# Ledger of designs, part 72: peptides against a protein of PDB entry 6J54

Target 1, 223 residues: chain A of PDB entry 6J54
Amino acid sequence: NENLFASFIAPTMMGLPIVTLIIMFPSLLFPTPKRLINNRTISIQQWLIQLTSKQMMAIHNQKGQTWSLMLMSLIMFIGSTNILGLLPHSFTPTTQLSMNLGMAIPLWSATVFTGFRYKTKTSLAHFLPQGTPALLIPMLVIIETISLFIQPVALAVRLTANITAGHLLIHLIGGATLALLNINTMTAFITFTILILLTILEFAVALIQAYVFTLLVSLYLHD
Target 2, 42 residues: chain B of PDB entry 6J54
Amino acid sequence: QFQFTGIKKYFNSYTLTGRMNCVLATYGGIALLVLYFKLRSK

## One batch from the design tools (peptide; aimed at target 1 M14, target 2 L35)

Design b2_p27_4_s2 (made by RFdiffusion4, then SolubleMPNN; from b2_p27_4, 18 letters changed)
Fold by OpenDDE base, seed 1:
Structure b2_p27_4_s2 (fold): chain B 223 residues (1-223), chain C 42 residues (1-42), chain A 27 residues (1-27)
Amino acid sequence: as target 1 above (223 residues)
Amino acid sequence: as target 2 above (42 residues)
Amino acid sequence: LIEELLKMLELTEALFKTLSELLSKLL
């Protein structure tokens, strides 16, 4: 259904990609604090950032803490874009696989390269699980190598699929609700209730996927 | 405590160094196979 | 903690898998 997928078309104006503006828009929602005691909204934001940062970076040593800023920016970006994407007739760049790959691949490569740079022995040893029978070592190493390269793809696809599926489901149920309004109001009410519950779920999913994305990146960094 | 002797000391799936060596050996073997087929095709 | 996080991730993946399957049936 073209109408269904129309919301996933990258918006352009006069051939200029306004997607860039959409990507930059969430940054406006997170202003830098100017006062020692900021407004409630800013304080809550900072508090959330601190909590999430502490949780995510708890698995890393002091050297791993260097990634805190990047990971936090990533989660804030993905989370904000996902939440804003749930607004009516909004476009979420994270529904585009290209964007998610554009984020996942560099971050994954960075984590892998940093692992090889500073923890070469451990990183290489990660290709072979402990206790593997000697005869299965070559095969398992190959499988683990393939698994490594699947990681960025899985990361990007997971995020994209989850967000996209949520949006599609909202649109489908919403459309069904509208169609049922003239057929059976009772059924339409039930469908509408489901829609509301689904939207709430999608808000949660939006945040969870952002967290999972960043968490997996951090996990790959931790090896 | 793992007490490995001989080749198992360097190539084992339990020690970190052993695992690393096994991985390197496998990659080396694959590289040699690729090289063999490349040279055979010539 | 990592194991628990992985379990949560598996649960989320299972949920989205079921949702995707349901969506595929609806389409």
Scores: peptide ipSAE 0.129, ipTM 0.710, DockQ to the pose 0.020
OpenDDE base, seeds 2, 3, 4, 5: peptide ipSAE 0.097, 0.067, 0.020, 0.044; ipTM 0.710, 0.680, 0.649, 0.670

Design b2_p27_4_s3 (made by RFdiffusion4, then SolubleMPNN; from b2_p27_4, 18 letters changed)
Fold by OpenDDE base, seed 1:
Structure b2_p27_4_s3 (fold): chain B 223 residues (1-223), chain C 42 residues (1-42), chain A 27 residues (1-27)
Amino acid sequence: as target 1 above (223 residues)
Amino acid sequence: as target 2 above (42 residues)
Amino acid sequence: LDLEVLKLLELTEALFKTLNELLLKLL
């Protein structure tokens, strides 16, 4: 069982945290454009970034669009790390809850604080849904405040759980396929087919989770 | 559309200001309760 | 905001449901 979770252990070399290098590695995959007309790969990347930026920032006003750079960098980081994590025997930092909390909590707090600073009335009013009966107001406000504090936790756990579950599933099914190769080749083939389908799904999940993470941050900013 | 009179003008669940005031009142009430229990403990 | 969050949550649930269905097919 340790072999299953071995992929989730933070890699270190000579006691030095290689995790930092792994985190920085995706940045190398997105070079800055130097030409007016760049290579196809860079052009596609820029196009994707522009599309995602337009979609994410469509909710925000001009003042909120100041967060565009941060949100886009976040989605690119999480997305790239998640995709790279699907490589065989690769380590994904986003599988670590600590990392995701480290991203979620500051971003969430920043969104909440910015909301309170610039839209105090609206932010405070958000704790009470419209049309609530008068007798339920205190209870509902308390529930809404609790909900607010659960947001960063849910944000981090959602990402970690989805990515981790995907990795575990790939490893389990992969191990099962290997074990079944010598037992029954037909069942092994079926399992292998499922593994392939699952890996494709995990690629999609990796991107979707990155998008959802950033989108929720943006939504919290919008309030 | 919403014409509230009296206390409902300031404390309502429909208007933005009313909701804000309700939230502040609830937090204030909780703070007062905490303060009461703190003082009672002494 | 709540509606959009709910939509996202529903999407997530749908993904989990799909995953569970795949798992059930394996078991």
Scores: peptide ipSAE 0.138, ipTM 0.722, DockQ to the pose 0.020
OpenDDE base, seeds 2, 3, 4, 5: peptide ipSAE 0.074, 0.029, 0.024, 0.131; ipTM 0.690, 0.672, 0.670, 0.694

Design b2_p27_4_s4 (made by RFdiffusion4, then SolubleMPNN; from b2_p27_4, 15 letters changed)
Fold by OpenDDE base, seed 5:
Structure b2_p27_4_s4 (fold): chain B 223 residues (1-223), chain C 42 residues (1-42), chain A 27 residues (1-27)
Amino acid sequence: as target 1 above (223 residues)
Amino acid sequence: as target 2 above (42 residues)
Amino acid sequence: TALEILLLLELTEALFETLATLLSKLL
């Protein structure tokens, strides 16, 4: 059990938190463009960012579009960290619940406070769904308020659990393949094929979870 | 359009203002209950 | 927006359930 979860321990070198460097590393993969017509790789990155920006911000009005930079940076950060975490023996900061809570709670609170500031009436009215019977109003308002406070927790846990579960599966199946190499080569080959398919799935999950995390933050902003 | 009269005009689940008032009334009621129990122990 | 959130939650929950079931079978 200790060997299985050893990959999720926060790495330290010489007593210094190397985690900070790991968190900052994905930023190096996205250099700022300097030319009007950039290199092919930079152009593809900018194109992808523009597409995702259009999809995310299509729901929002002019005031909500001010969050475009924050949301795009968030999706790029989470996506890049998740993809890099799929490298063998790598550490993914997004597997740490503390980090995801550290991102989710401030962003959620910012969206909620922004909603109360600019759309006070609509935000307060959101605690009561339209058409609710009069007898159920107090209980439903309480449930809706509790639901609101569960949002940041659900957001963080969703990301953490999805990425962590994927990593655990890769490690378990990978360990099984290595164990079967000396026992039966045919079964090891089958297990290895499953491992390849699982890794492809985890690449997709890594991007999807980044997208869902960012999208939910955006939706909370829109209300 | 929903035409409400009396108390239903201000406290309804169909209009935006009515919903807001219902939420505020609920929070106010809970706050008063908490205050009551807090003052009861003293 | 609430419906969209609900749909996204259902999708993520489905992913959680699939992963959890796979983990339970492997452990």
Scores: peptide ipSAE 0.175, ipTM 0.754, DockQ to the pose 0.021
OpenDDE base, seeds 1, 2, 3, 4: peptide ipSAE 0.133, 0.107, 0.079, 0.136; ipTM 0.732, 0.735, 0.722, 0.748

Design b2_p27_5_s1 (made by RFdiffusion4, then SolubleMPNN; failed a check: too like the target's own chain; its pose is not in this set)
Amino acid sequence: EKLLQEEEELLYIGLALLVLYFKLRSK

Design b2_p27_5_s2 (made by RFdiffusion4, then SolubleMPNN; failed a check: too like the target's own chain; its pose is not in this set)
Amino acid sequence: DELLKLEEEVTKLLIALLVAYFLLRSK

Design b2_p27_5_s3 (made by RFdiffusion4, then SolubleMPNN; failed a check: too like the target's own chain; its pose is not in this set)
Amino acid sequence: EELLKEEQLATYILLALLVLYFLLRSK

Design b2_p27_5_s4 (made by RFdiffusion4, then SolubleMPNN; failed a check: too like the target's own chain; its pose is not in this set)
Amino acid sequence: EELLELEKKVLETLLALLVAYFLLLSK

Design b2_p27_6 (made by RFdiffusion4; failed a check: too like the target's own chain)
Pose (drawn by RFdiffusion4):
Structure b2_p27_6 (pose): chain A 223 residues (1-223), chain B 41 residues (1-41), chain P 27 residues (1-27)
Amino acid sequence: as target 1 above (223 residues)
Amino acid sequence: FQFTGIKKYFNSYTLTGRMNCVLATYGGIALLVLYFKLRSK
Amino acid sequence: LFNFFVVFVIVAFLILLPVLVLYFKLR
């Protein structure tokens, strides 16, 4: 009975303040120069695009490369608006589940209508995998179509659920430091757990590769 | 001038990318169950 | 393209904003 942890009961609030200012704000963190040589703070933002524009370009290699100049704008917005919210009292728009159901469905249904305007038969004849055996036709085409309509829900809910799961362990491990007016040796270990956990919460950039890339596989497979 | 800089881009991919009507239908129906539950409290 | 994407996100958020406000009123 040496080290008794404590807890504080308080409501964890994902309120909704004025949002159309907060959305526009990580657009003016990135400037654009009209010059040849640039000023050494855009120049490491211009080099960071020319890397990951050479990885969502290399798989597709078609006339579906026209679509890929938009997919690097989708990676900078939720690459920034997940990184800004690690600050003390900031607010992330990709916490709320509302706009992610508007990021998945206008993009996911922009992929099944891409081959339906050009191929019209073999886009969802991709439901036919192989040289057809006889015992498992109805066990297949009720499975591979129930794992198609999962995809918009499987794209948007995987983003909102773990971004806001990173914010609660910031508060609850952080709020147990403030309520630790008991023995002071264990206060530093909870603090040291925080400053490790904030390094893991720079996997908010690593969860944007897993949004743009399963949008490319959900585009490269259809087209 | 927030148009002609990206007007060549629009009619290229908004043929399939501007289908927010399915989002508008899935969004408008989602407005209907929440006003109904508060009507029945 | 990045400015158009920001406008598109705002339009998608405004479409679902009444649903989110009624979620808070129901809460």

Design b2_p27_6_s1 (made by RFdiffusion4, then SolubleMPNN; from b2_p27_6, 14 letters changed)
Fold by OpenDDE base, seed 1:
Structure b2_p27_6_s1 (fold): chain B 223 residues (1-223), chain C 42 residues (1-42), chain A 27 residues (1-27)
Amino acid sequence: as target 1 above (223 residues)
Amino acid sequence: as target 2 above (42 residues)
Amino acid sequence: LLDYLVNLALEAFNILLPALLLQLKLR
């Protein structure tokens, strides 16, 4: 029903793209530090960014570490939008497949092209796993090429599906708890407990999906 | 270290250059097949 | 299907470009 997916409709006000404002809002949550000793919240944010950057970029060489700014901005954007999307009656832009494809395809293409530019031999050799029997080489190369082109689609769909499914489950279980309050208070309490556990899970999923999305982009860059 | 001789030196699945050549050969073969069918049907 | 994909890509581009420009301006 349209009522079930009403929360996923892109909001507009008087024909103006309010979606743009929603996408721009997370940027306000990460202000640029102006002091050597910042506020506690800013210091914690910077600390988290530094830790995640060190973990993600440990695989890359010096040239690959140039992508740290892009990858960290990506994880912060996706993570913040996913967490903000868990607020009641909020719209999550990452539930839109168009947005996720719009991020996945250019980033994937950039990583593939940079791989071919700087590591041409290794990138071409990546289409054939080491130790493959000679008769299986043509088939395996074709499969690996298809696998490469599926990567951006899988990246976008994974993020979209996980976030969307989480939102749907929260809405459905929340609606069920409200309906059961007047029928059986004991069962309503059980379903409410499940809802709380599910919301905690969705917070974790929101961060994990942001991390996985950025990690996979970084892995494709590393080849 | 793998010591390959003859055609196996250039087309093997163990060395980096051999793997690259195998990939290029497969793409070249597919391109030739497509070209053959295109020229056949005109 | 192709028209849907093209429209989807254009919509994504129109949404992401202002966000990118804003991020560049705020930095």
Scores: peptide ipSAE 0.112, ipTM 0.688, DockQ to the pose 0.059
OpenDDE base, seeds 2, 3, 4, 5: peptide ipSAE 0.057, 0.062, 0.042, 0.081; ipTM 0.649, 0.690, 0.676, 0.676

Design b2_p27_6_s2 (made by RFdiffusion4, then SolubleMPNN; from b2_p27_6, 14 letters changed)
Fold by OpenDDE base, seed 4:
Structure b2_p27_6_s2 (fold): chain B 223 residues (1-223), chain C 42 residues (1-42), chain A 27 residues (1-27)
Amino acid sequence: as target 1 above (223 residues)
Amino acid sequence: as target 2 above (42 residues)
Amino acid sequence: LLDFLVQQALEAFELLLPALLLLLKLR
């Protein structure tokens, strides 16, 4: 069990946390555009950012659209880190629950506080759904309050669990393929095929989880 | 249009103002209960 | 798996506890 989870230990060199460098590495993949017509890679990146920004900010008013830069940077960061984590022997910072909570809690708190500042009446009204029977009002307000505090935890755990589970499956099946190479080559080939299909699935999951994380933050801002 | 009269005008589950007042009343009630138990325990 | 989850939870609490205490102090 320790060998299985050893890949999720935060890497250090001589006691120095190289995790900081790993977290900063994805920023190098997104250079700033300098020309009107940029390189193909930069143009594709800008197109993807514009596409995602239009989709996510379509729900928001002008005040909510101010968060577009932050949300787009967030999705690019999480998406890039998740994809880079699928490289062999790579460490994914997003598999660490501490990192995801560190992102989720401040963003959630910011969205909740902005909601209370600008839309106080609507935000307070969200603790009670419309049409609730009068006798259930106190109970439902308590439940909704608890639900609000569960939101940042659910946001962080969802991302962490999905990425971690995917990495664990890749490691397990990868280890099984190596073990079966000397036992049964046909079974090893089947297991290797499953591994390839799983890795493709994990690429999709990596992008989807990044999108869902940012979308939910955006949705909390809208509410 | 929901026409509420009396206490239902201020405490209803359909209007934004009514919902807000219900939430504030529930928080106020919980705060008073906590204060009551705290003062009773002392 | 349980040990891994417990370890991740402990690391998360260790990092978040000072931040929460600071936020509570600011209120």
Scores: peptide ipSAE 0.179, ipTM 0.751, DockQ to the pose 0.068
OpenDDE base, seeds 1, 2, 3, 5: peptide ipSAE 0.167, 0.152, 0.152, 0.166; ipTM 0.735, 0.731, 0.742, 0.735

Design b2_p27_6_s3 (made by RFdiffusion4, then SolubleMPNN; from b2_p27_6, 13 letters changed)
Fold by OpenDDE base, seed 5:
Structure b2_p27_6_s3 (fold): chain B 223 residues (1-223), chain C 42 residues (1-42), chain A 27 residues (1-27)
Amino acid sequence: as target 1 above (223 residues)
Amino acid sequence: as target 2 above (42 residues)
Amino acid sequence: LLDALVQQAIEAFNILLPAELLYLKLR
């Protein structure tokens, strides 16, 4: 069981936390463009950022679009860390619930406070859906209030659970493959094939979860 | 167009202002209940 | 979506929390 969760241990060398370096490393993969026509890699990156920005910020008005820089940086950070975490013997910081809560709670709070500051009437009205029967109003307001406070938790847990579960599956299937190499080579080959397919799936999940996390933050800002 | 008269004008689930007032009334009621129980315990 | 989100959160906690506790116990 220790071997199963060993990949989720925060890496340290000589008592110094390497986690900080791992978190900062993805930023090196996205250098700032200095030319009008950049290298192919940078051009693709900028193009992807523009596409995602257009997709996510299409819902927001001009005032909401001021959050574009923050949201794009967030999706780039989470996406890059999740993908890098799928490398062999790598540590994924986003598997740590503390990190995801550290991102989710402040961002959620900022969106909620921004809503109350500039759209007080609309924000308060969101606690009661339109067209609710009069008898259900008090109960529904309470439920919606509870729902609001569950949002940051759900945001953090969703990301953490999906990434962690993927990592666990990769390790389990990988371990099973190694164990079966000396027992039954045919079964080991099948298991290895499943591992490859699972790894491809996890790459997709890594990007999707980054997108969903950022999208939900954006949606909380809008509604 | 929603036509509300009387108390329903201020407390309704269809208009923005009505929904806001309902929410505020609910929170106010809960706050009063909490205050009542707090004062009752003393 | 609220019920689905709550249920998802509960399910996630039921899986992740025991695993984390087990990890902490074995560590």
Scores: peptide ipSAE 0.172, ipTM 0.731, DockQ to the pose 0.042
OpenDDE base, seeds 1, 2, 3, 4: peptide ipSAE 0.162, 0.017, 0.113, 0.132; ipTM 0.720, 0.597, 0.724, 0.709; seed 4 fails the geometry check

Design b2_p27_6_s4 (made by RFdiffusion4, then SolubleMPNN; from b2_p27_6, 16 letters changed)
Fold by OpenDDE base, seed 4:
Structure b2_p27_6_s4 (fold): chain B 223 residues (1-223), chain C 42 residues (1-42), chain A 27 residues (1-27)
Amino acid sequence: as target 1 above (223 residues)
Amino acid sequence: as target 2 above (42 residues)
Amino acid sequence: LLELTTLLALEAFNILLPAELLLLKLR
C-alpha cells in the first residue's frame, strides 16, 4: 500500500520542495506572442484559448467578462498540469487536495463576495428557490446555505479524485502487466491493451476536469 | 404577476423581494435562537 | 490487485459520468 501511494508524495531534493518548480513549469509551455503571425504552436494555443473563452463567457455580462483572463489562465494551468502528470514517473500537483483547495476556496469566495456586492438581492434570493411552500422555507434556506459551503469542497475533491483515481489505475494496471509478463504473455498483452486505452481516457479526463473546474467557477460567478 | 397583500407581500417565495426577506428573516431567527441558547446556558 | 482495479474503475466511472452529464446539460 505504501508503494501504491508513493507516486503521490510531494517530491523533495536535498530537503527542498521541488513542488514549487513543478507547479511553475507549465507556464514555460505558453510563451507570450511577439509577432502578428506567430509559430504554429502559439497560434494553436491562442485559438484554443479564444474558443474556450467564447464558450465560457457566453453566459456572462460585461462585468463577468472581466474574469476572462483569470479563468483562462486557470484552465490552462490545470489542463497543462494534468496532461504533464500523465507522463511516466511524473508528479501531478493537482493530485494534492491541498493545492486544489488552495485554488478552489479563494476563487469560490471571490465569486460569492462579488455576487453579494453587485447583486445583493439576487444573491440573497438564491438561498430560497422560487415557489417553495411556506412551511419549508426555513429548512430549505438552511439546506441551501449548507450547499453553498459544500461547493468549494466539492470543486476541489472532484478534481483531486478524478486525477488521482486515473493515476492509481494506470499504476495498478501497469504493475499487473509487468507481473503477468513472466506468468502468461497473452494475458499480459490484454492488460497492456487495457492500459493503453485507459491512458487515452485519462488524457480526456484531464482536459474535461480542467474545463469543469473552470466552468463551475464561472457558473458560481454568474449565480 | 402575483398579487400579494398584507404579510404575504413582504414574505413570499415568488417575488425577489419576498425571497430576500424570507432569507433575512430565517437568518435573523437563527441568530436570535443561538443568542437565546447562549444566554440561557449562562 | 484485480479487485482494487475494479473498485477504482467503478469509482472513476461514477466520477466521470456526472461530469459528462453536466457537460451535456450545458449544451
Scores: peptide ipSAE 0.187, ipTM 0.753, DockQ to the pose 0.019
OpenDDE base, seeds 1, 2, 3, 5: peptide ipSAE 0.215, 0.171, 0.152, 0.180; ipTM 0.754, 0.752, 0.749, 0.732; seed 1 fails the geometry check

Design b2_p27_7_s1 (made by RFdiffusion4, then SolubleMPNN; failed a check: too like the target's own chain; its pose is not in this set)
Amino acid sequence: TELLELEEKVTYIGLALLVLYFELRSK

Design b2_p27_7_s2 (made by RFdiffusion4, then SolubleMPNN; failed a check: too like the target's own chain; its pose is not in this set)
Amino acid sequence: EELLELEKKVLEELLALLVAYFLLRSK

Design b2_p27_7_s3 (made by RFdiffusion4, then SolubleMPNN; failed a check: too like the target's own chain; its pose is not in this set)
Amino acid sequence: LELLENDKKVTEIGTALLVLYFKLRSK

Design b2_p27_8 (made by RFdiffusion4)
Pose (drawn by RFdiffusion4):
Formats: sequence, C-alpha cells, structure tokens
Structure b2_p27_8 (pose): chain A 223 residues (1-223), chain B 41 residues (1-41), chain P 27 residues (1-27)
Amino acid sequence: as target 1 above (223 residues)
Amino acid sequence: FQFTGIKKYFNSYTLTGRMNCVLATYGGIALLVLYFKLRSK
Amino acid sequence: SASFSAAVSVAIASVIASQISAFFASL
C-alpha cells in the first residue's frame, strides 16, 4: 500500500465552437510563391510534396493520373488538421463524426461511378474472381458485396474513432498529474508517460497515409 | 477568380465527384430521426 | 480501481453525448 493512484471525475467535453474559422486556418499556414527561387520555409514544404506525389503516382500509371493531383490536397488538410490539435487548447475539426461522413461518401462514390461511365460491365464484373467452381457462387456474391458497402463506413469511422482516442489519454493521464497531491515520486512517471505518448500522437500524420492510400486501392482496383 | 484557376479541373472530375446528393440524402434522412426522438422525448 | 473505472465511464459517456449533440447541431 505504498503508491495510491488518484482519479478526478470530470466531463470530457467535445464542444462545438465556431468551426468555419477553424477550418480555414490551416490553409494560411501554407503559402505559395510566384518566384523561381523561394524563401527556405516554403522550400521544405515544396520538397515534402515532391516525395509523396511520387508514390500515389507510381501505382496507377494510366489516364487515371488526372485524379491524383487532388489526392495530394486531401493529404495536406487532414495532415494539418490532425497535427494542429496537439497544442494546449486547440480544436480539431476531424474530431467530430460529421465531416468525415462527408469526406468518405463524396469520394467513395466518385470511384464506383468512374468505371460505370466507361466500362459499364466489367467494373462490377470484378465480382467474378476466377474460373468458377460450382459449390460456392451464392456464398461468394453475398460476401463480396457486403464487403463493398462497408467501405464508406470503413473509411470514415476508422479516422474519427482513433483521433479522439488520442485526446482522452492526453486528458486522463494528464489530469491524474493535477490530482496527485499524494506522494510526489510517482508524479514524474506519469509526466514521463505523457511525453512519450505525445510522440506516439504524431502518428496523426501516419493515419493519413492510411486514408489516401486505401482511397487509391479503392480507386486502382475499380479503375 | 476562385473559379477559372480550377475550372478546367471541375468538369473533368465533378462528373463523378460532385455526387453529394447521396450525402445529402443520407444526411437529410439523418436529420429526421433526431427531430423525431426529441418529439417523443 | 473503482474510482478510475467510473472516471473512464463518465469520459466515454460524455464523448458519446457530445458527438450526438454535435451531429444534431450540424443538421
């Protein structure tokens, strides 16, 4: 009975303040120069695009490359608006489940209507995988179509659920430091757990590769 | 002039990308169950 | 351990109720 942890009971609030200012704000963190040589703080933003525009370009290699100049704008918005919210009292718009159901459905149904305007048969004849055996036709085409309509829900719920799960362990491991007016040796170990956990919460950039890339496989497989 | 800089890009891919009516239908029906539960409290 | 489990249950129930009230105010 040496080190008794404590806890504080308080409501964890994901309030909704004025949002259309908070959305537009990580657009003016990135400027654009009309010059040849640039000023050494855009120049490491302009080099960070020319890396990851050479990985969502190399798989597709078609006349579906026209679509890929928009998919690098989709990686900078939720690459910034997940990184800004690690600050002390900031608010992330990709916490709320509302706009991610508007980021998944206007993009996911822009992919099944891409081959239906050009191929019209063999886009969902991709439901036919192989040289058809006879004992498992109805076991298959009720499976591979129930794992198609999961995909918009499987694209937007995997983003909101773990971004806001990174903010609660920031508060609850951080709020147990404030309510630790018991023995002071264990206060530093909970603080050291925080400053490791904030390094893991820069996997908020690593969860945008898993949004643009399973949008490319959900685009390269249909088209 | 927030239009003719990206007007060539719109009618290229808004043929399939501007289908927010399915989002508007799935969003307008999602308005209807929440007003109804507060009507029945 | 019971007071820490009640603080986790209040934090989950307050996040679910805020998500529902923020989806309702977005409509």

Design b2_p27_8_s1 (made by RFdiffusion4, then SolubleMPNN; from b2_p27_8, 15 letters changed; failed a check: too like the target's own chain)
Amino acid sequence: SQALAEALAVALASIAASQLLALLAAL

Design b2_p27_8_s2 (made by RFdiffusion4, then SolubleMPNN; from b2_p27_8, 19 letters changed)
Fold by OpenDDE base, seed 5:
Structure b2_p27_8_s2 (fold): chain B 223 residues (1-223), chain C 42 residues (1-42), chain A 27 residues (1-27)
Amino acid sequence: as target 1 above (223 residues)
Amino acid sequence: as target 2 above (42 residues)
Amino acid sequence: SEALKRALELARQSIQESLLLALLALL
């Protein structure tokens, strides 16, 4: 079991943590445009950012669109780190629960505090759904309050669990494929085919989880 | 538009103001209970 | 009613995620 979880240990060089360098590396993959007509790769990146920005900000009014820069930077950061983490023998920072909590808690608190500041009446009313019987009001308010505090935990655990589970499956099936190469080449070929299909799925999961994380933060802002 | 009379005008689960007042009343009640038990033990 | 709908949707999503993980574990 120690060999399976060895890939989740934070990498160090000469006793110094290099996690900060790994976190900053995806930012270098997205250079700032300097021309009206940019290179093909930069043009595709800007096109994707514009499409995702239009889709995510469609649910917000003019005041809510102020968060567009933060939400787009978040989806680009999580998406790029997740994809880079699928490289062989690479460390994915989003597998660390501490990092995901470090992102989820400030963003969640910012959305809740902005809601209380600008929409105090609506924010307080969200603790009680409409049409609740009078006898169930105190119990439902308590449940909704607990639900609010579970939101940042659920957001962080969801991202961590999905990425970690994907890495574990790739390692297990990859290890099984290597073990079967010396026993039966035909069964090893079938297992290898499953591994290829799983890696393609994990690329999709990496992008979907980045989108879901950003979308949920956006929905909490809208509520 | 819901037309409520009496205490139901301020505490209801259908209007926005009514829901807000119910939430504030619930938090106030819990705070008073916690304060009562804290002062009772000392 | 909205809280119940959200709870049911969260339960449905959790079941769907668990089923997806189970299917992936079978592969």
Scores: peptide ipSAE 0.089, ipTM 0.729, DockQ to the pose 0.023
OpenDDE base, seeds 1, 2, 3, 4: peptide ipSAE 0.020, 0.063, 0.016, 0.051; ipTM 0.583, 0.726, 0.570, 0.711; seed 2 fails the geometry check

Design b2_p27_8_s3 (made by RFdiffusion4, then SolubleMPNN; from b2_p27_8, 20 letters changed)
Fold by OpenDDE base, seed 5:
Structure b2_p27_8_s3 (fold): chain B 223 residues (1-223), chain C 42 residues (1-42), chain A 27 residues (1-27)
Amino acid sequence: as target 1 above (223 residues)
Amino acid sequence: as target 2 above (42 residues)
Amino acid sequence: NKELEEALRVARESIERSLLLALLLAL
């Protein structure tokens, strides 16, 4: 049991946390463009950022466009860390619930407070759906209020659970394949095929979770 | 646009203002209940 | 020195496991 969760322990070197260096490492993979026409790699990166930026900010007014930089940085950070986490025996900071809560709570609070500041009437009205019978109004308002406070928790847990579950599954199937190499080669080949398919799936999940996290933050801002 | 008269003009689930007032009234009621129980405990 | 040795041991084991997994993924 300890072997299953050993990869999720925060790494330390000489008593100093290496987590800070691991978190900062993905930023080095995305250099800033210095020329009008850059290398192919940088051009592709900028193109992807522009494409995702247009899609994410399409639901926002001009005032909401101020959040574009933060949202794009967030998706790039989470996406890059999740992809790097799929490397063998690598530590993914996004598997730590504390990190995800540290991202979710401030972003959620910022979106909620921004909503109350600029759209007070609309934000308050969201606690009561339109057309609700009069007798159900008090209970529904309470439920909707509770739902609002569950949002940051759901956001953090979703990201953590998806990435953590994927990592655990890869480790378990990987361990099973190694154990079956000397027992039954045919079964080991089948399990290895499943492992390959699972790794491809986890690459997709890593990107999707980054996108969903950013999208939900953006959606909360729109509300 | 719905036309409401009386109390329904201020407290309705169809207009934006009515919905806002309903939410505020609900929070006010809960706050009063909490205050009542807090004062009762003293 | 003991902490450094333990850290180096853990790092070495992690690298070895990573290389093995990388080889398995490459094959």
Scores: peptide ipSAE 0.057, ipTM 0.605, DockQ to the pose 0.023
OpenDDE base, seeds 1, 2, 3, 4: peptide ipSAE 0.025, 0.015, 0.015, 0.020; ipTM 0.585, 0.571, 0.565, 0.584

